# Peptides against a protein of PDB entry 3HTU: the designs that were tried, part 29

Target 1, 75 residues: chain A of PDB entry 3HTU
Amino acid sequence: RRPEEWGKLIYQWVSRSGQNNSVFTLYELTNGEDTEDEEFHGLDEATLLRALQALQQEHKAEIITVSDGRGVKFF

## One batch from the design tools (peptide; aimed at target 1 V23 R70)

Design b2_p26_3_s2 (made by RFdiffusion4, then SolubleMPNN; from b2_p26_3, 13 letters changed)
Fold by OpenDDE base, seed 2:
Structure b2_p26_3_s2 (fold): chain B 75 residues (1-75), chain A 26 residues (1-26)
Amino acid sequence: as target 1 above (75 residues)
Amino acid sequence: SVPLIDMGELSEEEAKELMEKVKAAA
């Protein structure tokens, strides 16, 4: 899958679960219990980041940088 | 707490939540 395709899957999950406008760490998305049954569970962080960047270009997500890591907010 | 260097569109409450999550994972 291309990053844009991964982004679509991630955003679909966010939308279906009613978690728009929620904040996640990148780790939660790919390693959390809530996404265990999703195709993007276990996705490597580099690919995840590219997927989220694709969503960011569509104004569907924003990647947040903190001292010890990164998060994302979905819109 | 872990300081944010780019909060973007986060509210103060959302920023706090993210900082706590990052802290917990560290």
Scores: peptide ipSAE 0.326, ipTM 0.752, DockQ to the pose 0.084
OpenDDE base, seeds 1, 3, 4, 5: peptide ipSAE 0.322, 0.324, 0.208, 0.325; ipTM 0.748, 0.749, 0.688, 0.751

Design b2_p26_3_s3 (made by RFdiffusion4, then SolubleMPNN; from b2_p26_3, 10 letters changed)
Fold by OpenDDE base, seed 4:
Structure b2_p26_3_s3 (fold): chain B 75 residues (1-75), chain A 26 residues (1-26)
Amino acid sequence: as target 1 above (75 residues)
Amino acid sequence: SVPLIDVGELTPEQAAELMEKVKKAA
């Protein structure tokens, strides 16, 4: 899958679960309990980041940078 | 504490939540 395709799957999950306007760490998106049954669970962080960047271009997400990691807010 | 570099459109509560999550995972 291309990053854009992963982004679509991730955003669909966010929308289906009613978690728009919520904040996640990148880790919990791919390693958390809440996404265990999703296709993107276990996705490598590099690909995840590219997927989120694709969503960011569409104003569907914003990647947040902190010193010890990254997060994302979905819109 | 974990300093935020780019808070963006986060509310104060969301920023605090993210910092806590990052701190917990680190």
Scores: peptide ipSAE 0.467, ipTM 0.814, DockQ to the pose 0.085
OpenDDE base, seeds 1, 2, 3, 5: peptide ipSAE 0.460, 0.464, 0.460, 0.464; ipTM 0.810, 0.812, 0.811, 0.813

Design b2_p26_3_s4 (made by RFdiffusion4, then SolubleMPNN; from b2_p26_3, 12 letters changed)
Fold by OpenDDE base, seed 5:
Structure b2_p26_3_s4 (fold): chain B 75 residues (1-75), chain A 26 residues (1-26)
Amino acid sequence: as target 1 above (75 residues)
Amino acid sequence: EVPLIDMGKLTKEEAEELKKKVEEAA
């Protein structure tokens, strides 16, 4: 899958689960219990980041960078 | 450039701390 396709799957999960406007760490998205049944669970961080960047370009997400990590807010 | 994190080695505690920081920055 292309990053954009992964982004679509991720956003679909966010939207369908009613978690828009929620904040996640990248770890939560790919390693969290809440996404264990999702296809993107276990996705490598590099691909995840690109997927989120694609969503960011669509104004569906905002990647948040802190001193020792990153997260994302979905809209 | 944004550095990658070894998510496979994050402890629950580390993950929680990171989330707090992310939430503060959101």
Scores: peptide ipSAE 0.320, ipTM 0.761, DockQ to the pose 0.662
OpenDDE base, seeds 1, 2, 3, 4: peptide ipSAE 0.305, 0.311, 0.306, 0.308; ipTM 0.759, 0.761, 0.763, 0.764

Design b2_p26_4 (made by RFdiffusion4)
Pose (drawn by RFdiffusion4):
Structure b2_p26_4 (pose): chain A 75 residues (1-75), chain P 26 residues (1-26)
Amino acid sequence: as target 1 above (75 residues)
Amino acid sequence: AEEEMLEEEQEELKERAEEEAEKREE
């Protein structure tokens, strides 16, 4: 599955829960306890980063760099 | 113990990411 197909699925999960301006760690998206039964749970950080970059090009997400890791804000 | 340490590191990382997002809004 390509980066942008994960990106569409990630974006849909964020939009439907009312988290349209929420900030997330990349870890919590693929390994957190809220996303356990989500389809993208277990996705590697490299492919997740690329799916997030595709969303950023669509102005649907902003990647945040915080010293020892990565996060993201969705719009 | 290793799982508790990872949970604390993830809580700190989340707080830093929320502060950086608020700073970019200014």

Design b2_p26_4_s1 (made by RFdiffusion4, then SolubleMPNN; from b2_p26_4, 14 letters changed)
Fold by OpenDDE base, seed 5:
Structure b2_p26_4_s1 (fold): chain B 75 residues (1-75), chain A 26 residues (1-26)
Amino acid sequence: as target 1 above (75 residues)
Amino acid sequence: MEEEERKKKLEELKKKIEEKAEELEK
């Protein structure tokens, strides 16, 4: 899959899962318990970042960088 | 790295990200 295709899958999960929180660490998305049954579980971080960057271009997400790591906010 | 240490660091990271996200909404 291309990064934008991964982004679509991730965003679909965010939109349909009923999750109240829209802020995630990158680890939560690909290694967390809540996404164990999702196709993008276990996705490498590099590909994840590219996927999120694609969503960011569509104004569906914002990658957040802090001193010791990165996360994402979904819209 | 022990699992508990990793978990703690991820929780701290999550907190920082949430705080940053809230700041961006102001």
Scores: peptide ipSAE 0.546, ipTM 0.853, DockQ to the pose 0.875
OpenDDE base, seeds 1, 2, 3, 4: peptide ipSAE 0.540, 0.543, 0.536, 0.542; ipTM 0.851, 0.852, 0.850, 0.852; seed 4 fails the geometry check

Design b2_p26_4_s2 (made by RFdiffusion4, then SolubleMPNN; from b2_p26_4, 15 letters changed)
Fold by OpenDDE base, seed 5:
Structure b2_p26_4_s2 (fold): chain B 75 residues (1-75), chain A 26 residues (1-26)
Amino acid sequence: as target 1 above (75 residues)
Amino acid sequence: KEEEERKKKLEELKKKIEEKAKELEK
């Protein structure tokens, strides 16, 4: 899959999963318990970042960088 | 213990991300 396709899958999960919190660490998305049954579970961080960057271009997400790492906010 | 430490770091990271996310809304 291309990064854009991964982004679509991730965003679909965020939108339909009933999650109350729209802010995630990158680890939560690919290694968290809540996404164990999702296709993108276990996705490498590099590909994840590219996927999120694609969503960011569509104004559906914002990658947040702090001193200790990165996360994402979905819109 | 290593797992606990990793978990704690991730929790702290998320807290920082959440705080920054709130800042960006203002």
Scores: peptide ipSAE 0.557, ipTM 0.857, DockQ to the pose 0.848
OpenDDE base, seeds 1, 2, 3, 4: peptide ipSAE 0.551, 0.554, 0.549, 0.554; ipTM 0.854, 0.855, 0.853, 0.856

Design b2_p26_4_s3 (made by RFdiffusion4, then SolubleMPNN; from b2_p26_4, 15 letters changed)
Fold by OpenDDE base, seed 5:
Parts: structure tokens; C-alpha cells; sequence
Structure b2_p26_4_s3 (fold): chain B 75 residues (1-75), chain A 26 residues (1-26)
């Protein structure tokens, strides 16, 4: 799958689960209990980041950087 | 276990960042 396709799957989960306007750590998205049944669970961080960057270009997400790492906010 | 603690701390910081963003857009 292309990063854009992964992004679509991720955002679909966000929308269906009512997680819009929520913030996640990158690890939480791919290794958390809430996404264990999703196709993107276990996705490598590099590909995940590319997917989120694609969503960011579509104004569907914002990658947030803090002192302890990065996360993402979905719109 | 250590990873969980780090994730919790990161999550808190991200939540704070979220609030700051909301304040700017308010």
C-alpha cells in the first residue's frame, strides 16, 4: 500500500470510531489496544509518518512535535 | 513498562499542545 492509502485507512478508523479532534502518539496508533484489529496495526513508524503527512496535506491531521516526541491530531 | 510511562508522558504533552492549538483558534 502507498502512504496515501494507509492514511485513508487510518482516517477511516478515526472517523468511524469518533476519534476526530483526538491526539495520538505514533506508537499508540500502530501498537495500541484500540487499533489492534485494524489493518494498519503494526505498521512501521516510517510508513506511518508518510501516511500522516499525506493526511496533513489534506488538512485531516496535524503532526505535533513536543520535547518528548511526536504525535498527531486528527480533524 | 518503561515504554508505557514514556507514552503516558508524551500523551500528556500532546494533550497540552492540543489545548494550546484550540486556544489559538478560539
Amino acid sequence: as target 1 above (75 residues)
Amino acid sequence: MEKEKEEEKLKKLLEEAKKKAEEREK
Scores: peptide ipSAE 0.403, ipTM 0.792, DockQ to the pose 0.410
OpenDDE base, seeds 1, 2, 3, 4: peptide ipSAE 0.393, 0.397, 0.392, 0.395; ipTM 0.785, 0.788, 0.783, 0.786

Design b2_p26_4_s4 (made by RFdiffusion4, then SolubleMPNN; from b2_p26_4, 15 letters changed)
Fold by OpenDDE base, seed 5:
Structure b2_p26_4_s4 (fold): chain B 75 residues (1-75), chain A 26 residues (1-26)
Amino acid sequence: as target 1 above (75 residues)
Amino acid sequence: MEEEERKKKLEELKKKIEEKAKELEK
């Protein structure tokens, strides 16, 4: 899959999962318990980041960088 | 790295991300 295709899958999960919290660490998305049954579980961080960047271009997400790591906010 | 240590660091990271996300909404 291309990064934008991964982004679509991730965003679909966010939109349909009923999750109240729209802020995630990158680790939560690919290694967390909440996404164990999702196709993108276990996705490498590099590809994940590219997927999120694609969503960011569509104004569906914002990658957040802090001193010791990165996360994402979904819209 | 021990699992408990990793878990703690990830929790701290998420807290920082949440705080920054709130700031970006202002």
Scores: peptide ipSAE 0.550, ipTM 0.854, DockQ to the pose 0.846
OpenDDE base, seeds 1, 2, 3, 4: peptide ipSAE 0.542, 0.548, 0.539, 0.546; ipTM 0.851, 0.854, 0.850, 0.853; seed 4 fails the geometry check

Design b2_p26_5 (made by RFdiffusion4)
Pose (drawn by RFdiffusion4):
Structure b2_p26_5 (pose): chain A 75 residues (1-75), chain P 26 residues (1-26)
Amino acid sequence: as target 1 above (75 residues)
Amino acid sequence: SLPEVTAETDAALKAEAEAEAAAREA
């Protein structure tokens, strides 16, 4: 599955729950306790990063760099 | 390369990411 297909699914999960301005770590998206039964749970950070970059190009997300890791804000 | 993140470090990383997002909105 390509980066942008994951991106669409990631974006849909965020939009439907009312988290349209929420901040997430990349880890909690693929490994956190809120996304356990989500389809993207277990996705590797490299593919996730590319899916997020696709969303950023669509102005749907902003990737945040915080020293020892990565996060993202959704719009 | 991306840094390793575990369940033990994720809560601290989340607090820093929220602070950085708030700084960008200011």

Design b2_p26_5_s1 (made by RFdiffusion4, then SolubleMPNN; from b2_p26_5, 18 letters changed)
Fold by OpenDDE base, seed 1:
Structure b2_p26_5_s1 (fold): chain B 75 residues (1-75), chain A 26 residues (1-26)
Amino acid sequence: as target 1 above (75 residues)
Amino acid sequence: SLPVMTKENAPEILKKAKEKAKELEK
């Protein structure tokens, strides 16, 4: 899958679960208990970041960088 | 580079990320 295809799957999960406007760590998305049944569970961080960047271009997400980690907010 | 995210440090990172998100909404 291409990064934008991964982004679509991730955003679909966020929307269906009613978690728009929520903030996640990157770890929660790919290693959390809530996504164990999702295709993107276990996705490598580099590909995840590219997927989120694709969503960010569509104003569907914003990647948040702090001093000791990164998160993402979905819209 | 950023520290590796783990189950142990995720809560603290999430707290900081949420605080940052609040600042972005101002």
Scores: peptide ipSAE 0.134, ipTM 0.683, DockQ to the pose 0.819
OpenDDE base, seeds 2, 3, 4, 5: peptide ipSAE 0.050, 0.033, 0.058, 0.056; ipTM 0.608, 0.553, 0.621, 0.614

Design b2_p26_5_s2 (made by RFdiffusion4, then SolubleMPNN; from b2_p26_5, 17 letters changed)
Fold by OpenDDE base, seed 5:
Structure b2_p26_5_s2 (fold): chain B 75 residues (1-75), chain A 26 residues (1-26)
Amino acid sequence: as target 1 above (75 residues)
Amino acid sequence: PLPEMTAENAPEILKQAKKKAEELEK
């Protein structure tokens, strides 16, 4: 899958679960309990980041970079 | 590069991310 395709799957999960406007760590998205049944569970962080960047270009997400890690806010 | 997120540091990262998100929303 391309990053854009991963982004679509991720955002679909966010929307279906009613978690728009929520903030996640990248770890929570790919390693969290809430996404265990999702296809993107276990996705490598590099690909995840590219997927989120694709969503960011569509104004569906905003990547948050902090000194000790990264997160993402979905819209 | 930013440190890799793990189960150990996820709580702190989440705290920081949410704080940053709040600031960005201002």
Scores: peptide ipSAE 0.110, ipTM 0.666, DockQ to the pose 0.844
OpenDDE base, seeds 1, 2, 3, 4: peptide ipSAE 0.085, 0.092, 0.082, 0.075; ipTM 0.642, 0.652, 0.641, 0.639

Design b2_p26_5_s3 (made by RFdiffusion4, then SolubleMPNN; from b2_p26_5, 15 letters changed)
Fold by OpenDDE base, seed 5:
Parts: structure tokens; C-alpha cells; sequence
Structure b2_p26_5_s3 (fold): chain B 75 residues (1-75), chain A 26 residues (1-26)
């Protein structure tokens, strides 16, 4: 899958589960219990980041970078 | 580069991420 395709799957989950306006760490998205049944569970961080960047271009997400890690806010 | 996010450091990162997200909304 291409990054934008992963982004679509991720955002579909966000929307279906009512997680819009929520903030996640990258770890929570791909390794958390809430996404265990999703296809993107276990996705490598590099691909995840590219997927989120695609969503960011669509104004559906905002990547948050702090000194000790990264997260994302979905809209 | 930023350190790897793990189960151990995720909680603190989440707090910081949420705080930063709030700042961006202000």
C-alpha cells in the first residue's frame, strides 16, 4: 500500500470510532490495544509518518513533534 | 533525531503532545 492508502485506512478508523479531535502518540496508533484489529496495526513508523503527512496535506491531521517524540491530532 | 516511542515513554509523550496541541488551538 502507498502512504496515502494507509492514511485513508487510518482516518476511516478515526472516523468510525469517533476519535476525531483526539491526540495519539505514533506508538498508540500502531501498537495500541484500540487498533489491534486494524490492518495498520504493526505498521512501521516510517510508513506511518508518511501516511499521516498525507492526511496532514488534506487538513485531516496535524503531526505534533516534541523534544522526546511525536504524536498526531486528528480532525 | 527524536528517540523511539515505546510503551514506557508513550504516556509522557502523550501528555506533551496534548499540551502542544492545546497551545496550537489557543
Amino acid sequence: as target 1 above (75 residues)
Amino acid sequence: SLPKVTKENAPELLKKAKEKAKEREE
Scores: peptide ipSAE 0.157, ipTM 0.667, DockQ to the pose 0.821
OpenDDE base, seeds 1, 2, 3, 4: peptide ipSAE 0.141, 0.152, 0.216, 0.144; ipTM 0.657, 0.662, 0.730, 0.661; seeds 3, 4 fail the geometry check

Design b2_p26_5_s4 (made by RFdiffusion4, then SolubleMPNN; from b2_p26_5, 12 letters changed)
Fold by OpenDDE base, seed 5:
Parts: structure tokens; C-alpha cells; sequence
Structure b2_p26_5_s4 (fold): chain B 75 residues (1-75), chain A 26 residues (1-26)
């Protein structure tokens, strides 16, 4: 899958689960219990970041950079 | 490069991310 395809799957999960406007760490998205049944569970961080960047271009997410890590807010 | 993601550090990163998100939304 291309990054934008992963982004689509991730955002579909966010929407279906009613978690728009929620904030996640990148770890929670790929390693959290809430996404264990999703195809993107276990996705490598580099690909995840590219997927989220694609969503950010569509104004569906905002990557949050902090001094010691990254998070993401979905809209 | 990005910091290594761990379960141990996730709660603290989440708190910081939520704080940053709240600040941007305000």
C-alpha cells in the first residue's frame, strides 16, 4: 500500500470509531489495543508518518511535534 | 530521526500532544 492508502484506512477507523478531534501518539495508532484488529496495526513509523502527512494535506489530521516525540490530532 | 516509540513513554507524549492540541485550538 502507498502512504495515502494507509492514511485512508487510518482515517476510516477514526471516523467509524467516532474519534474525530481525538489526539493520539504515533505509538497508540500502531501498537495500541484499540487498533489491534486494524490492518495498520504494526505499521512501521516511517510509513505511518507519511500516511499522516497525506491526511494533513487533506486537512484531516495535524501532526503535533513536541521536544521528545510526535502526536497527531484527527479532525 | 524520531524518538523510539515505547509503551512506557507513550502516556507522557500523549499528555504533551493533548496540551499542544488544546493550545492550538484555543
Amino acid sequence: as target 1 above (75 residues)
Amino acid sequence: SLPVMTAENAPELLAKAKEAAAARAA
Scores: peptide ipSAE 0.164, ipTM 0.726, DockQ to the pose 0.891
OpenDDE base, seeds 1, 2, 3, 4: peptide ipSAE 0.156, 0.061, 0.057, 0.087; ipTM 0.716, 0.657, 0.650, 0.678

Design b2_p26_6 (made by RFdiffusion4)
Pose (drawn by RFdiffusion4):
Structure b2_p26_6 (pose): chain A 75 residues (1-75), chain P 26 residues (1-26)
Amino acid sequence: as target 1 above (75 residues)
Amino acid sequence: EVFPSEKVLNPEEEEEFFEELEERRE
């Protein structure tokens, strides 16, 4: 599955829960306790980072760099 | 490696980042 197909699925989960301006760690998206029964749970951070970059190009996400890790804000 | 498209946070913005995470988790 390509980066942008994960990006569409990630974006749909964020939009439907009313988290349209929420901030997330990349870890919590693929390994957190809210996303356990989600389809993208277990996705590696490299593919997740590319899916997020595809969303950023569509102005649907902003990747945040915080020293020892990564996060993301969705729009 | 930090990509040019990524937003780098200063200390004040990092504190706001973790406050927003805490609020969402509650």

Design b2_p26_6_s1 (made by RFdiffusion4, then SolubleMPNN; from b2_p26_6, 9 letters changed)
Fold by OpenDDE base, seed 1:
Structure b2_p26_6_s1 (fold): chain B 75 residues (1-75), chain A 26 residues (1-26)
Amino acid sequence: as target 1 above (75 residues)
Amino acid sequence: MVLPSEKVLNEEEKKEFFKKLEERKK
């Protein structure tokens, strides 16, 4: 899959989840319990980052960084 | 591009985000 395709799958999950909290750590997106049944579960962080960057270009997400790690906010 | 958390998150969201990061370290 291309990064854009992964991004689409991730965003679809976010949209369908109905969660009030739209902020995630990168780790919980690919290793969390909430995404165990998703195709992107277990996705390597490098590929995940590229997927999120694709979404960021579409103004659907913003990648955030702190000294302790990275995350993303979906819109 | 990767932005600092303070550019995207409010104080409440930031608090929860850091909490998640700390929980992972445990």
Scores: peptide ipSAE 0.435, ipTM 0.797, DockQ to the pose 0.173
OpenDDE base, seeds 2, 3, 4, 5: peptide ipSAE 0.127, 0.386, 0.124, 0.418; ipTM 0.636, 0.796, 0.643, 0.792

Design b2_p26_6_s2 (made by RFdiffusion4, then SolubleMPNN; from b2_p26_6, 10 letters changed)
Fold by OpenDDE base, seed 3:
Structure b2_p26_6_s2 (fold): chain B 75 residues (1-75), chain A 26 residues (1-26)
Amino acid sequence: as target 1 above (75 residues)
Amino acid sequence: PVLPSEKVLNEEEKKKFYEELEKRKK
């Protein structure tokens, strides 16, 4: 899958689960309990970042830097 | 930030982020 395709899957999950306007750490997005059954669970961070960047271009996500890593807000 | 697309939060924004994070997990 291309990063844009991963981004689509991630955002579909966000929308289906009603978590628009919520925040996540990048770790829990791919390693957390909430996404255990999603295809993007276990996705490498490099690909995840590119996927989120694609969503960011569409104003569907914002990647943020926090004290102990990275986070993301979905819109 | 490592990526040019990343937003660096100030202290107040960081606080809000973690509050929202905990709220979701709570």
Scores: peptide ipSAE 0.516, ipTM 0.851, DockQ to the pose 0.816
OpenDDE base, seeds 1, 2, 4, 5: peptide ipSAE 0.512, 0.378, 0.030, 0.400; ipTM 0.849, 0.803, 0.586, 0.819

Design b2_p26_6_s3 (made by RFdiffusion4, then SolubleMPNN; from b2_p26_6, 8 letters changed)
Fold by OpenDDE base, seed 2:
Structure b2_p26_6_s3 (fold): chain B 75 residues (1-75), chain A 26 residues (1-26)
Amino acid sequence: as target 1 above (75 residues)
Amino acid sequence: PVLPSEKVLNEEEKKKFFEELEKRRK
């Protein structure tokens, strides 16, 4: 899958679960219990970042630097 | 930041981020 395709899957999950305007650590997004049944669970961080960058270009996400890792806010 | 597109939060924004993070997790 291309980064844009991964981004679409991630954002679809965010929207389906009603978590727009919510924040996540990148770790829990791909390793958390809430996403265990999603195809993007276990996705490597490098690919995840590119996927989120694609969403960011569409103003659907914002990647942030926080203590002990990165986070993201979905819109 | 590793990515030029990343936003660096100040201390106040960091606090808000973690507060929002905890609210979602509850």
Scores: peptide ipSAE 0.527, ipTM 0.860, DockQ to the pose 0.794
OpenDDE base, seeds 1, 3, 4, 5: peptide ipSAE 0.520, 0.525, 0.520, 0.520; ipTM 0.856, 0.858, 0.859, 0.858

Design b2_p26_6_s4 (made by RFdiffusion4, then SolubleMPNN; from b2_p26_6, 10 letters changed)
Fold by OpenDDE base, seed 3:
Structure b2_p26_6_s4 (fold): chain B 75 residues (1-75), chain A 26 residues (1-26)
Amino acid sequence: as target 1 above (75 residues)
Amino acid sequence: MVLPSEIVLNEEEKKEFYEKLKERKE
């Protein structure tokens, strides 16, 4: 899958679960219990970042940093 | 591009996010 395709899957999950405007650490998106059944569970961080950057260009997400940790807010 | 949390999150959201980061590191 291309990063844009991963981004689509991730955003579909966010939308289906009604979690728009919520904030996630990058870790919990790919390693959290809430995404265990999703295709993007276990996705490497580099590919995840590219996927989120694609969503960011569409104004569907914003990648953020707190101290030394990164996360994302979906819209 | 990565944005500082102060631009996107309020203080409550930042606190919750910080706690999530701590939980992972422990």
Scores: peptide ipSAE 0.356, ipTM 0.788, DockQ to the pose 0.162
OpenDDE base, seeds 1, 2, 4, 5: peptide ipSAE 0.353, 0.348, 0.355, 0.348; ipTM 0.789, 0.791, 0.793, 0.789

Design b2_p26_7 (made by RFdiffusion4)
Pose (drawn by RFdiffusion4):
Structure b2_p26_7 (pose): chain A 75 residues (1-75), chain P 26 residues (1-26)
Amino acid sequence: as target 1 above (75 residues)
Amino acid sequence: LEEEETELKEKAEEQVRDGTVVSYTP
């Protein structure tokens, strides 16, 4: 599955829950306790990062750099 | 690891509140 297909699924989960301006760690998205029964749970951070970059190009997400890791804000 | 991830999220949220977000550049 390509980066942008994960990006569409990631974006749909965020939008439907009312988290349209929420900030997430990349870890919590693929390994957190809120996303356990989500389809993207277990996705590697490299593919997730690319899916997020595709969303950023669509102005649907902003990737945040915080020293020892990564996060993202959705719009 | 859970504590580190909580601290990382709190720092990311602080940067958004302060308007000082450091954007990722590949």

Design b2_p26_7_s1 (made by RFdiffusion4, then SolubleMPNN; from b2_p26_7, 16 letters changed)
Fold by OpenDDE base, seed 5:
Structure b2_p26_7_s1 (fold): chain B 75 residues (1-75), chain A 26 residues (1-26)
Amino acid sequence: as target 1 above (75 residues)
Amino acid sequence: MEEKVKKLLEEMKKMVESGTVQKYVP
């Protein structure tokens, strides 16, 4: 899958689970319990970041940095 | 790792609430 396709899957999960406007750590998205059944669970961080960057270009997400850690806010 | 994630999450959410988050620019 391309990063954009991963982004689509991630955002679909965010939307159908009603978590728009929520904030996640990158680890939480790919390693958290809430996404265990999702295809993007276990996705490498590099690909995840590119996926989120694609969403960011669509104004569907914003990647943030706090204390040298990265997270994402979905819209 | 879980504790670290939790702390980071709380910190992030706090900063989001305060509007002081820094965007990651690739």
Scores: peptide ipSAE 0.105, ipTM 0.666, DockQ to the pose 0.876
OpenDDE base, seeds 1, 2, 3, 4: peptide ipSAE 0.103, 0.073, 0.080, 0.086; ipTM 0.660, 0.629, 0.617, 0.651

Design b2_p26_7_s4 (made by RFdiffusion4, then SolubleMPNN; from b2_p26_7, 17 letters changed)
Fold by OpenDDE base, seed 5:
Structure b2_p26_7_s4 (fold): chain B 75 residues (1-75), chain A 26 residues (1-26)
Amino acid sequence: as target 1 above (75 residues)
Amino acid sequence: MKEKIEKLLEEMKKQVEEGKVKKYVP
């Protein structure tokens, strides 16, 4: 899958689970229990970042940095 | 790691709420 395709899957989950306007750590998004049943669970961080960047271009997400960690806010 | 993630998450949520987050740019 291309990063854009991963982004689509991620955002679909965000939308159908009512997680819009919520914040996640990158690790939580791909390794947390809430996404265990999703296809993007276990996705490597590099690909995840590219996927989120694609969503960011569409103003559907914003990758953020806090301290030494990264996260994402979905819209 | 879980505790670290939880703390980071709370910090992130707080910063988002306060409008103090920094956008990541590669």
Scores: peptide ipSAE 0.180, ipTM 0.747, DockQ to the pose 0.866
OpenDDE base, seeds 1, 2, 3, 4: peptide ipSAE 0.162, 0.079, 0.059, 0.125; ipTM 0.729, 0.655, 0.632, 0.694; seed 3 fails the geometry check

Design b2_p26_8 (made by RFdiffusion4)
Pose (drawn by RFdiffusion4):
Structure b2_p26_8 (pose): chain A 75 residues (1-75), chain P 26 residues (1-26)
Amino acid sequence: as target 1 above (75 residues)
Amino acid sequence: ETLEEEQETLKERAEEEAERREEERE
């Protein structure tokens, strides 16, 4: 599955829960306890990072760099 | 337990950075 197909699924989960301006760690998206039964749970951070970069090009997400890791804000 | 504490700290830093960028944009 390509980066942008994960990006669409990631964006749909965020949009439907009312988290349209929420901030997430990349870890909690693929390994957190809220996303356990989500389809993207277990996705590696490299593919996730590319899916997020595709969302950022569509102005649907902003990647945040915080010293020892990564996060993201969705719009 | 250590990993959970590290993830809470990372989440708080990511929220502060997102608020800082929003203020600078305004």

Design b2_p26_8_s1 (made by RFdiffusion4, then SolubleMPNN; from b2_p26_8, 15 letters changed)
Fold by OpenDDE base, seed 2:
Structure b2_p26_8_s1 (fold): chain B 75 residues (1-75), chain A 26 residues (1-26)
Amino acid sequence: as target 1 above (75 residues)
Amino acid sequence: KEEEEKLKKLQEEIEEKAKELEKERE
């Protein structure tokens, strides 16, 4: 799958799931319990980042960088 | 436990920064 395709799957999950908080660490998206049944679970961070960057270009997400790593806020 | 603590701290930092970014957009 292309990064854009992964981004679509991730955003679909975010949109369809009842998330109380739209902010995630990159780890939570691919290794968290909430996404265990999703196709993108276990996705490598490099590919995940590219997928999120694609969403960011569409103003659907914002990648957040802090001292210990990165996360993302979905819109 | 260290990995869990790191994840927790990372989450807190991201949430805080996200709130700051939201305030900047208001």
Scores: peptide ipSAE 0.340, ipTM 0.780, DockQ to the pose 0.878
OpenDDE base, seeds 1, 3, 4, 5: peptide ipSAE 0.327, 0.333, 0.325, 0.338; ipTM 0.772, 0.775, 0.772, 0.779

Design b2_p26_8_s2 (made by RFdiffusion4, then SolubleMPNN; from b2_p26_8, 13 letters changed)
Fold by OpenDDE base, seed 5:
Structure b2_p26_8_s2 (fold): chain B 75 residues (1-75), chain A 26 residues (1-26)
Amino acid sequence: as target 1 above (75 residues)
Amino acid sequence: DEEKKRLEELKKKIEEEAEKREEERK
């Protein structure tokens, strides 16, 4: 899958699941219990970032970098 | 679990930054 395709799958999950908090660590998305049944579970971080960057271009996500790591907010 | 704690603290910081940026966009 292309990064854009991964991004689509991730965003679909975010939208369908009705998350109370739209902010995630990168670990939560690919290694968290909440995404165990999703196709993108276990996705490597490099590919994940590219996927999120694609979503960011569409203003559907914002990658957030802080002192000790990165996360993402979905819109 | 140290890793769990780290991730929790990381998420908190991300949330705070997200909130900050949201307020700045208003």
Scores: peptide ipSAE 0.629, ipTM 0.894, DockQ to the pose 0.859
OpenDDE base, seeds 1, 2, 3, 4: peptide ipSAE 0.623, 0.626, 0.625, 0.625; ipTM 0.891, 0.892, 0.892, 0.892

